# Designs tried in a protein design run: peptides against a protein of PDB entry 4CIC. Part 228

Target 1, 148 residues: chain A of PDB entry 4CIC
Amino acid sequence: KVSTKGHYGVQAMFDLAQHFGEGPVSLKSIAERQGLSEPYLEQLIAVLRKAGLVKSVRGAQGGYILAREPRDIKVGDIIRVLEGPIAPVESVSQDDPEHSLKFDFSVTKSVWEKVKKSIEEVLDSITLADMLKDAEEAQMAQGYMYYI
Target 2, 147 residues: chain B of PDB entry 4CIC
Amino acid sequence: KVSTKGHYGVQAMFDLAQHFGEGPVSLKSIAERQGLSEPYLEQLIAVLRKAGLVKSVRGAQGGYILAREPRDIKVGDIIRVLEGPIAPVESVSQDDPEHSLKFDFSVTKSVWEKVKKSIEEVLDSITLADMLKDAEEAQMAQGYMYY

## One batch from the design tools (peptide; made by RFdiffusion4, then SolubleMPNN)

Design b2_p29_2_s3 (from b2_p29_2, 10 letters changed)
Fold by OpenDDE base, seed 1:
Structure b2_p29_2_s3 (fold): chain B 148 residues (1-148), chain C 147 residues (1-147), chain A 29 residues (1-29)
Amino acid sequence: as target 1 above (148 residues)
Amino acid sequence: as target 2 above (147 residues)
Amino acid sequence: GHEDVIKIGITEEDGHSHEDVIRIGIFEE
């Protein structure tokens, strides 16, 4: 599971990407469009800002912007900032807290490393610019469905 | 994170694969070799048995065996049985329980679907037979380091 | 629907076990 934090973080970053070049976006406007609480979004933005993925602009028309172009921000960059490093194995089970994962089993570890690598490759292959393109294609496809 | 359940489930199934063709293995012996509690392993084996991945053999030499050959059991089959379906997005955050993931955002959903597909492809590409081969290669490599 | 959550933890090399857990829930439709 991508945590709710990772999901909403990608969603908030995508909202900023859709407005890239138009100036600063208020947290309120992002929260409203993305169906987030403003306090929750403030926490996400604080982390993303500290990581240098977003910038705060001060003033009456203040708000947030992407710190880099959408093509220069990978989904993997956002997830690593919000979720930390991508690891496929949980160290502590809720079902058996007394049994910490003995990661010492080399063969099982290699399976999880392959899964990790695959996830990282996917997330690092998708930029916010790719997401913008996918959104535009989806909107055009919907527009054509109304004319048929 | 693969849950501890998924991890130990794969480990237990791999132990059964290492003994495939040698007859039934006791839960106690699996638990000892894999560093699991016997009660915890019993829960895992119950799920795996219900899913038809393991068989129980009754008698004095009773225990468990793989229900299929190691080549016919994917890691993905084990994970789906123990963890259920592979989904990259958690529906409920511990950090914000009031905000259920609105999966309705089509573009973000497509990202997670790509991640899901990638994970499934990896897990479905690895069999217990592949793991046995990897273990043998690792043991041979260690044996060559001692000479 | 049993949301089968695969938690994916990303460990960075530098020994600080920030188990960054990507929870991968496998949702049955």
Scores: peptide ipSAE 0.030, ipTM 0.793, DockQ to the pose 0.129; fails the geometry check
Fold by OpenDDE base, seed 3:
Structure b2_p29_2_s3 (fold): chain B 148 residues (1-148), chain C 147 residues (1-147), chain A 29 residues (1-29)
Amino acid sequence: as target 1 above (148 residues)
Amino acid sequence: as target 2 above (147 residues)
Amino acid sequence: GHEDVIKIGITEEDGHSHEDVIRIGIFEE
């Protein structure tokens, strides 16, 4: 399970990417489109703003914009900001909280490090621009299915 | 975080791989070597046995063995047995249990599907035999640092 | 059908060390 925070953070950033170049977007409008609570979105945006991924624009038509072009923001950047460094999989057993799984087993640790590296590589290979392109292609494909 | 179940399951299977061809290993001995409780290990082994990854040998020198050669058991096979199919990342927010994140957003879903696929590919690329080899290389490297 | 959900939970550990742990929990339903 991707954390709700990471998932909604990527959704919110993607919404801002869809409006990139159109000016500031209100949190209310993002929340409505993405099915998020406005208070929850405010918390996410605060973190993203502090990390320099989002900018606040003040004024009557104020709101939020991406601080960088969609091509310059990786999904991995969003996840790292919201959830921190994709740290080595520390297994905290929910079932036995007393057994902090020290990855004392060097060989098993290497397996999880490989998994981590693979996740990082995937997330760092996807930009908000890539997501925009995928969305456009999906809309075009749906549009073509209605014309057939 | 890899689940404790997945982590310990891989450790237990790796222990059995290290003893492959030497005959049955007792749960007690595995538990002692891997720092696991015997009751917890019994539960893991029961699942692994039911899935056909482990065999029980009965008798005075009874215990458990790998049901297949280490080269024929992927880490992914162990994880799928213990934790089930690496299904699409259903986000259950711990912070807001009422908001079942329906991955209603097709584009974000595709990102997580790519992550899932990548994890599966990694786990399916590693066998217990690969882990044995890595362990041998690590022991050799440690041995060379002492010379 | 046991949908095997890989929980990639990033748990905020409490106050001090913001070690961002990607929890890849494969949870049995």
Scores: peptide ipSAE 0.031, ipTM 0.790, DockQ to the pose 0.140; fails the geometry check
Fold by OpenDDE base, seed 2:
Structure b2_p29_2_s3 (fold): chain B 148 residues (1-148), chain C 147 residues (1-147), chain A 29 residues (1-29)
Amino acid sequence: as target 1 above (148 residues)
Amino acid sequence: as target 2 above (147 residues)
Amino acid sequence: GHEDVIKIGITEEDGHSHEDVIRIGIFEE
């Protein structure tokens, strides 16, 4: 499970990417489109802004924009900002929180490091521009289904 | 975070792999070596046994063995048994459990599906035999540092 | 450090959603 924070952060950033070049987007409009609470989105945007992924524009037509072009923002960049560096698998036992993984068995750790690396590679391979393209292709595919 | 269950399950299975061919291993001995509580390990082994990854041997020299050769057990198989199929990223908000990801935005979902697929590919590429080899190589490397 | 845990849920087919959450913590250094 990507954290709700990571997921919604990617959604919010994708919403900003969809509006990139159209000017500032209000938090309210993002929240409405993405089904997020405005206060929650405000917290996400604050983090993303602090990390330099989002810029605030002041004024009557103020709001937020991507701080970089969609092609220059990886999903991995968003996740790292929101969730920090993709940490090694810390096993949190839901059933026994007291049994923190005390045993760092080197070989099992290496498995999780490989998983981590793979996740990082995937997330760093996907930009907001790639997501925009995928969305356009999906919309075109839906449009063709209505014309057949 | 791999679930504690997944992590300890892989550890327990790896312990059984290290003893593969030596006969049954007691839960107590696995628990001691892996730093697990015996009751917790018993639950893990029960699941792994039900899934056919582990066999119980009865008798005075009874215990558990891998049901298959280490090369025929992927880490992914262990994780799927313990954690189920690597589900699509369900975002569980720790802070707001009521805000279950209601919005399955198709494009963001595809990102998580790619992540899932990548994890599955990695976990399915690693067998207990690969882990045994890695452990042997690590031990040899340590041995060479002492000589 | 907020352990942002990517919970990768593994859903069993038989409807018991044991949300076995692979929490991939993204650890801040």
Scores: peptide ipSAE 0.028, ipTM 0.794, DockQ to the pose 0.093; fails the geometry check
Fold by OpenDDE base, seed 4:
Structure b2_p29_2_s3 (fold): chain B 148 residues (1-148), chain C 147 residues (1-147), chain A 29 residues (1-29)
Amino acid sequence: as target 1 above (148 residues)
Amino acid sequence: as target 2 above (147 residues)
Amino acid sequence: GHEDVIKIGITEEDGHSHEDVIRIGIFEE
């Protein structure tokens, strides 16, 4: 389960990427398209803005834009900003909060470090531009299925 | 954060791998070495046994053994047995349980599917034999630092 | 089905560990 925060953050950033070059988009419009609450989106956008991934535009047609081109924003960048570094977090057992399972066992820790590295590599290999391309290809594939 | 279950399951299986060929080990001895409660370990071992990764040996020197050689058990096999298929689980937002965030957005879903695949590939690339080798190498490295 | 969630926390270096946990659930069918 991707955190709700990471998932919605990527969705919001992807929405901004789809509108890149069209000018500022309102939080309301993003929230409506992505099925997010506007207050929740405001919190996400505040973090993303502070990290320099999003820019606020003031005025009557104010809103938000990507601060960089979609090709210059990795999914990994979004996740790191919202969720911090992808660390294998010590399993807080819900059943025994006092036993913070310190990964005391070095060999088992190395397995999770390899998993972490693999996730980082995947997320750093995907840009918002790649996601845009995938969306276009998916739309074309659906369009062809309606014409056959 | 690896689930406590997955983490301890891998630890317990690794303990059994370290004793592979030495005969059955008691749950008590595994629990003591791995810092697990014996009742918790019993639950894990029950699942692992049902999946055919662990075998119970009866008798005075009874206990548990790996059902396969360490090289024939992947970390991914252990995780799938204990936790099920590595699925990007819909984020149950703690704040709004009703909005099961259906990954309705196909493109965002594809990102998480790629992450899932990557995790599976890593976990399926690591055997208990690989972990044994890594432990031996780590012990050798520590031994050389003390001389 | 006990959804054992592999929580992968992304922790920033600076002191406020907002452990945003990518929960990767391994779910039994």
Scores: peptide ipSAE 0.028, ipTM 0.790, DockQ to the pose 0.163; fails the geometry check

Design b2_p29_2_s4 (from b2_p29_2, 12 letters changed)
Fold by OpenDDE base, seed 4:
Structure b2_p29_2_s4 (fold): chain B 148 residues (1-148), chain C 147 residues (1-147), chain A 29 residues (1-29)
Amino acid sequence: as target 1 above (148 residues)
Amino acid sequence: as target 2 above (147 residues)
Amino acid sequence: GHEDVIKIGITVDDGHSHEDLIKIGITVE
């Protein structure tokens, strides 16, 4: 379960990547395209801007742009900014507050650390440019299905 | 955040692995060693038994044993039994019930599917035998620090 | 089916620990 914040953050950043080089995009337009509430998106963009992944452009045609090229922004960078470091081990069992699993068991901790590392490696291997390429390939594949 | 169920399930299975070949282990003894409540452990063991990862041995010296050798039980098998298939994508945002993220966005969905696959590959690469080996190595390393 | 959700918390230590947890739900059917 990816948090809503991480998921929508990646979607918003992907929307900005799709418009990279076309100038500033309004929050309203991103919200409409991605099916997000504008107030929620504003909060996400504020965090992403503070982290230097997004830039605000002022003026009548103002809005937001990626602060870097899509190839220079990893999904892992977005997730770390929005959600922080991937910590697999903090099981706050909401259901059993008394058994706050202090992962004091060294051997089981190592398993979850391996999972963490694997997730980080995957997310750091995917850029917004890779996502753009995947989207283009998916559109071409759909286009071929309509002509057959 | 591993669920309490998955975490304790792996701990309980690891405890059974440590005693593999020594005969049945009582739930009480597992609970005491692993710092688990006995009722909670009973629920976990019931699920693991139904899945065929644990066997119940009846009698005065009865208890539980691994149903397979530690090398034949993956951490992924334990997690799938206790928590089901690793679904990265079901973001039930507890905080915003209206935005049940239907991951309808194909491109972002593919990212989470890659994460899922990676987690599964890691958990399927680790057996209880590997965990036993890691524990032995850790004990040896600590023993060298005491001396 | 009890969906036990593996919540992977990604903590950004910007001094304000907002632990946004990536909850990985492992669903046992």
Scores: peptide ipSAE 0.028, ipTM 0.790, DockQ to the pose 0.163; fails the geometry check
Fold by OpenDDE base, seed 3:
Structure b2_p29_2_s4 (fold): chain B 148 residues (1-148), chain C 147 residues (1-147), chain A 29 residues (1-29)
Amino acid sequence: as target 1 above (148 residues)
Amino acid sequence: as target 2 above (147 residues)
Amino acid sequence: GHEDVIKIGITVDDGHSHEDLIKIGITVE
C-alpha cells in the first residue's frame, strides 16, 4: 500500500501540474478536485512546500504553484519527501510487533533490496510531465471512443 | 515494508530449500535457525502447505519439505500465498482511516500499477534456487576473504 | 527518525481485505 499520504501527495502535485503556468491555485480548489479534505491537503502542501516542490503565492489570487516545471519533478521526488526513502527492509508487523524483523538474513535482505531498487527506478522514471501526457492521451482516447 | 509474514515466509522457505533432498525438517529446527517463534512458524507453514508449496511428512523423522524443487518456486509465489496479490492500490492509511483511498484517479492509479508490475517482475524473477546460489556465492566470497 | 512507511497493501483477493501491509519502511537515515 502506498500510504495515503504518498497517494494524495502525488494527486495534489498532479493537480498543480495540470494548472502549471496558469497561476496560483487555491488549496480549496485542489481539495475539491482531488476529493481531499482541505485540512489534510494543507498538511501535505506544507511538507511539499518545505521540500521546495511547491511555492506559495500571496495575494487575493494567491495559492500554490509548482516550484519547478512538471518535467523536473519525479514521482519519486514527491514520494521521498512525503514518505521518506523507500526502505523495504523494516517491516514492522502490526500482528507481531515483538518480532522486529532484523533483516539479519543477508540473502533475504538482498531480495528486498532488489525490490526497493525496482520501485525507486520506476518512480524516478515518471515525471509530472509524463503523467500530464498520459492524462492527455487518455482523454483523447476517450474522446475518440465517443466519436466512433 | 514487506510484511513480517512475507519476510519470515521467504526465510522459512529458503531454509527448506537449503535442506531440499535431505528429508523432512522439523518446525523446531527451522524456527531455531531462522530466529522465529515456533507457533508463528506453524501458522506460516500451515498457509504454505495449504497452497501446495510445502508438504508435511509424518513419522518419527517427520517434518516439512518443499513440495516442489527450489527452481520451481519463485519468491513471488511465496509472497502471493502469504500476502496475497501485490496490490499497491488499497492503501488503508492507519493514520487517516477515514480517507479510504479510492484510487479513483486513473493517472495516479497507473503509477501504482507500474510499481506493482515492477515488484511482481522482480519477485517472479527470483527462485529459491537463485537464492541458494546467491548464498553459496556469498559463503565462497567470505571464505576467500579469510584466505 | 519519522519512519514514513510506504504501506504497500498486498490485497489478498479473497474479498476480505486482510491488510497485510507490506510496510515498506522508508528509513530516513
Scores: peptide ipSAE 0.028, ipTM 0.790, DockQ to the pose 0.111; fails the geometry check
Fold by OpenDDE base, seed 5:
Structure b2_p29_2_s4 (fold): chain B 148 residues (1-148), chain C 147 residues (1-147), chain A 29 residues (1-29)
Amino acid sequence: as target 1 above (148 residues)
Amino acid sequence: as target 2 above (147 residues)
Amino acid sequence: GHEDVIKIGITVDDGHSHEDLIKIGITVE
């Protein structure tokens, strides 16, 4: 289960990637396309902007743009900004704060560190440009299904 | 953040692996060594037993043993039993049940599927025997630092 | 650091969806 924040953040960034080069996109339009509330999206965008992944453009046609090209933004960059570094190991179970899993067991910690590294490698291997390509390929595949 | 259940489950299984071949280990002893409550450990062990990863031994020296050799138990096996299949994609945010992230966006779903696959591959690449080896190596390294 | 926790739900198919959420906390320094 990806956090709602990470998931929606990637969706919002992907929406901006789809419109990259077309000028600023309004939060309202992103929210509508991605099925997000505008207030929630504002919070996400604020974080992404502060991290330098998104730029705000002011004016009558104001809105948001990617601060970098889609090929220069990894999914890992988005997730790190929104969710911080992937730390699989620190389960602060909210239900029992006293059992902060102090991964005191060095060996168990190493397992989760390997998991973390693997997740990071995957997320750092995927750019918004890769996602755009995948979307295009999926649309083409759907188009071919309708013409067959 | 690994679920508390998955984490403690791996710890409990690792404890049993460390004692593999020595006979049954009491839940109390596992709980004490791993810093777990006995009732919580009972729940974990019940699931692990039902899945055939652990066996119960009855008698005065009763307790639990691994049902298979440490080399034949993957961390992934333990996690799947305790937590089920790793599904990174279905965030049912408990806070907003209506925003069940229907990963309706096929492209975003594919990202999380790749993450899932990578996690599974890692967890399936690590056995309890590997963990035992790592623990031994760590102990040796500590021993060398003191000398 | 905002700990965003990726909750990985692992569903065990014993008919009870125990959503054990692997909460992956990502710490952004």
Scores: peptide ipSAE 0.029, ipTM 0.794, DockQ to the pose 0.087; fails the geometry check
Fold by OpenDDE base, seed 2:
Structure b2_p29_2_s4 (fold): chain B 148 residues (1-148), chain C 147 residues (1-147), chain A 29 residues (1-29)
Amino acid sequence: as target 1 above (148 residues)
Amino acid sequence: as target 2 above (147 residues)
Amino acid sequence: GHEDVIKIGITVDDGHSHEDLIKIGITVE
């Protein structure tokens, strides 16, 4: 499960991708479009900025931009920054601290490692540019349904 | 992250697979080998039994067996039973209930759906028989290092 | 290190919404 942080982080980055080349986008505008609280978004953006995925622009038209082109930012890059390394198995279940996953079972560990690798491959195969393209295609498909 | 339930469920099922054909295995023996509490294992086994992945055998040599051959049980089957449908995005973060993931963003949803599909494909590609084979290969490799 | 855990919820169709969330921890090295 992608955390709320990862999910909204990808949404915020996607919003910045949609406005890439248009100049800095205010946190307020992103928050409004994405239905996020501005303080929450500020925390996300701070992490993304520190990781070098987002750049702050100062001035009257200040705000945030992608630090790289949408094609050069993978979803995996965003998730790694926000969520850290993708681990398929939780070592500490909050629900039963007494049953700390003793990862000592090598065979089950290998299953989870395969899952991890698969997730990483998917997330690393999708760029913000791919997401932009998908959004455009979806909008075109909706537009065609209204004209028929 | 596979929940503790999913993880230990797969371990318990794997333990049953290792003993498949040897007759019923007691919960106590599984718990001891897997380092699980017997009450916790009982809960897992109850779910797995209800789903038809495990069968209870009554009698003096009673216990549990796999309801199917190890080759006919996918890791994905176990996880679906224990964890439910694999959802890549948590709709309700326990940490911030106010920020319920409004899944309304179709494009991000599609990303998570791709992740889901990939996870499902992996989990559905691995059977308990595959895990048995991997364990045998690992044991053989360790045995060769000692000689 | 904060293991940021990607929680993958597996929803079982049976009415008890125990969203047992597969928590995938993403470990940033």
Scores: peptide ipSAE 0.027, ipTM 0.791, DockQ to the pose 0.112; fails the geometry check

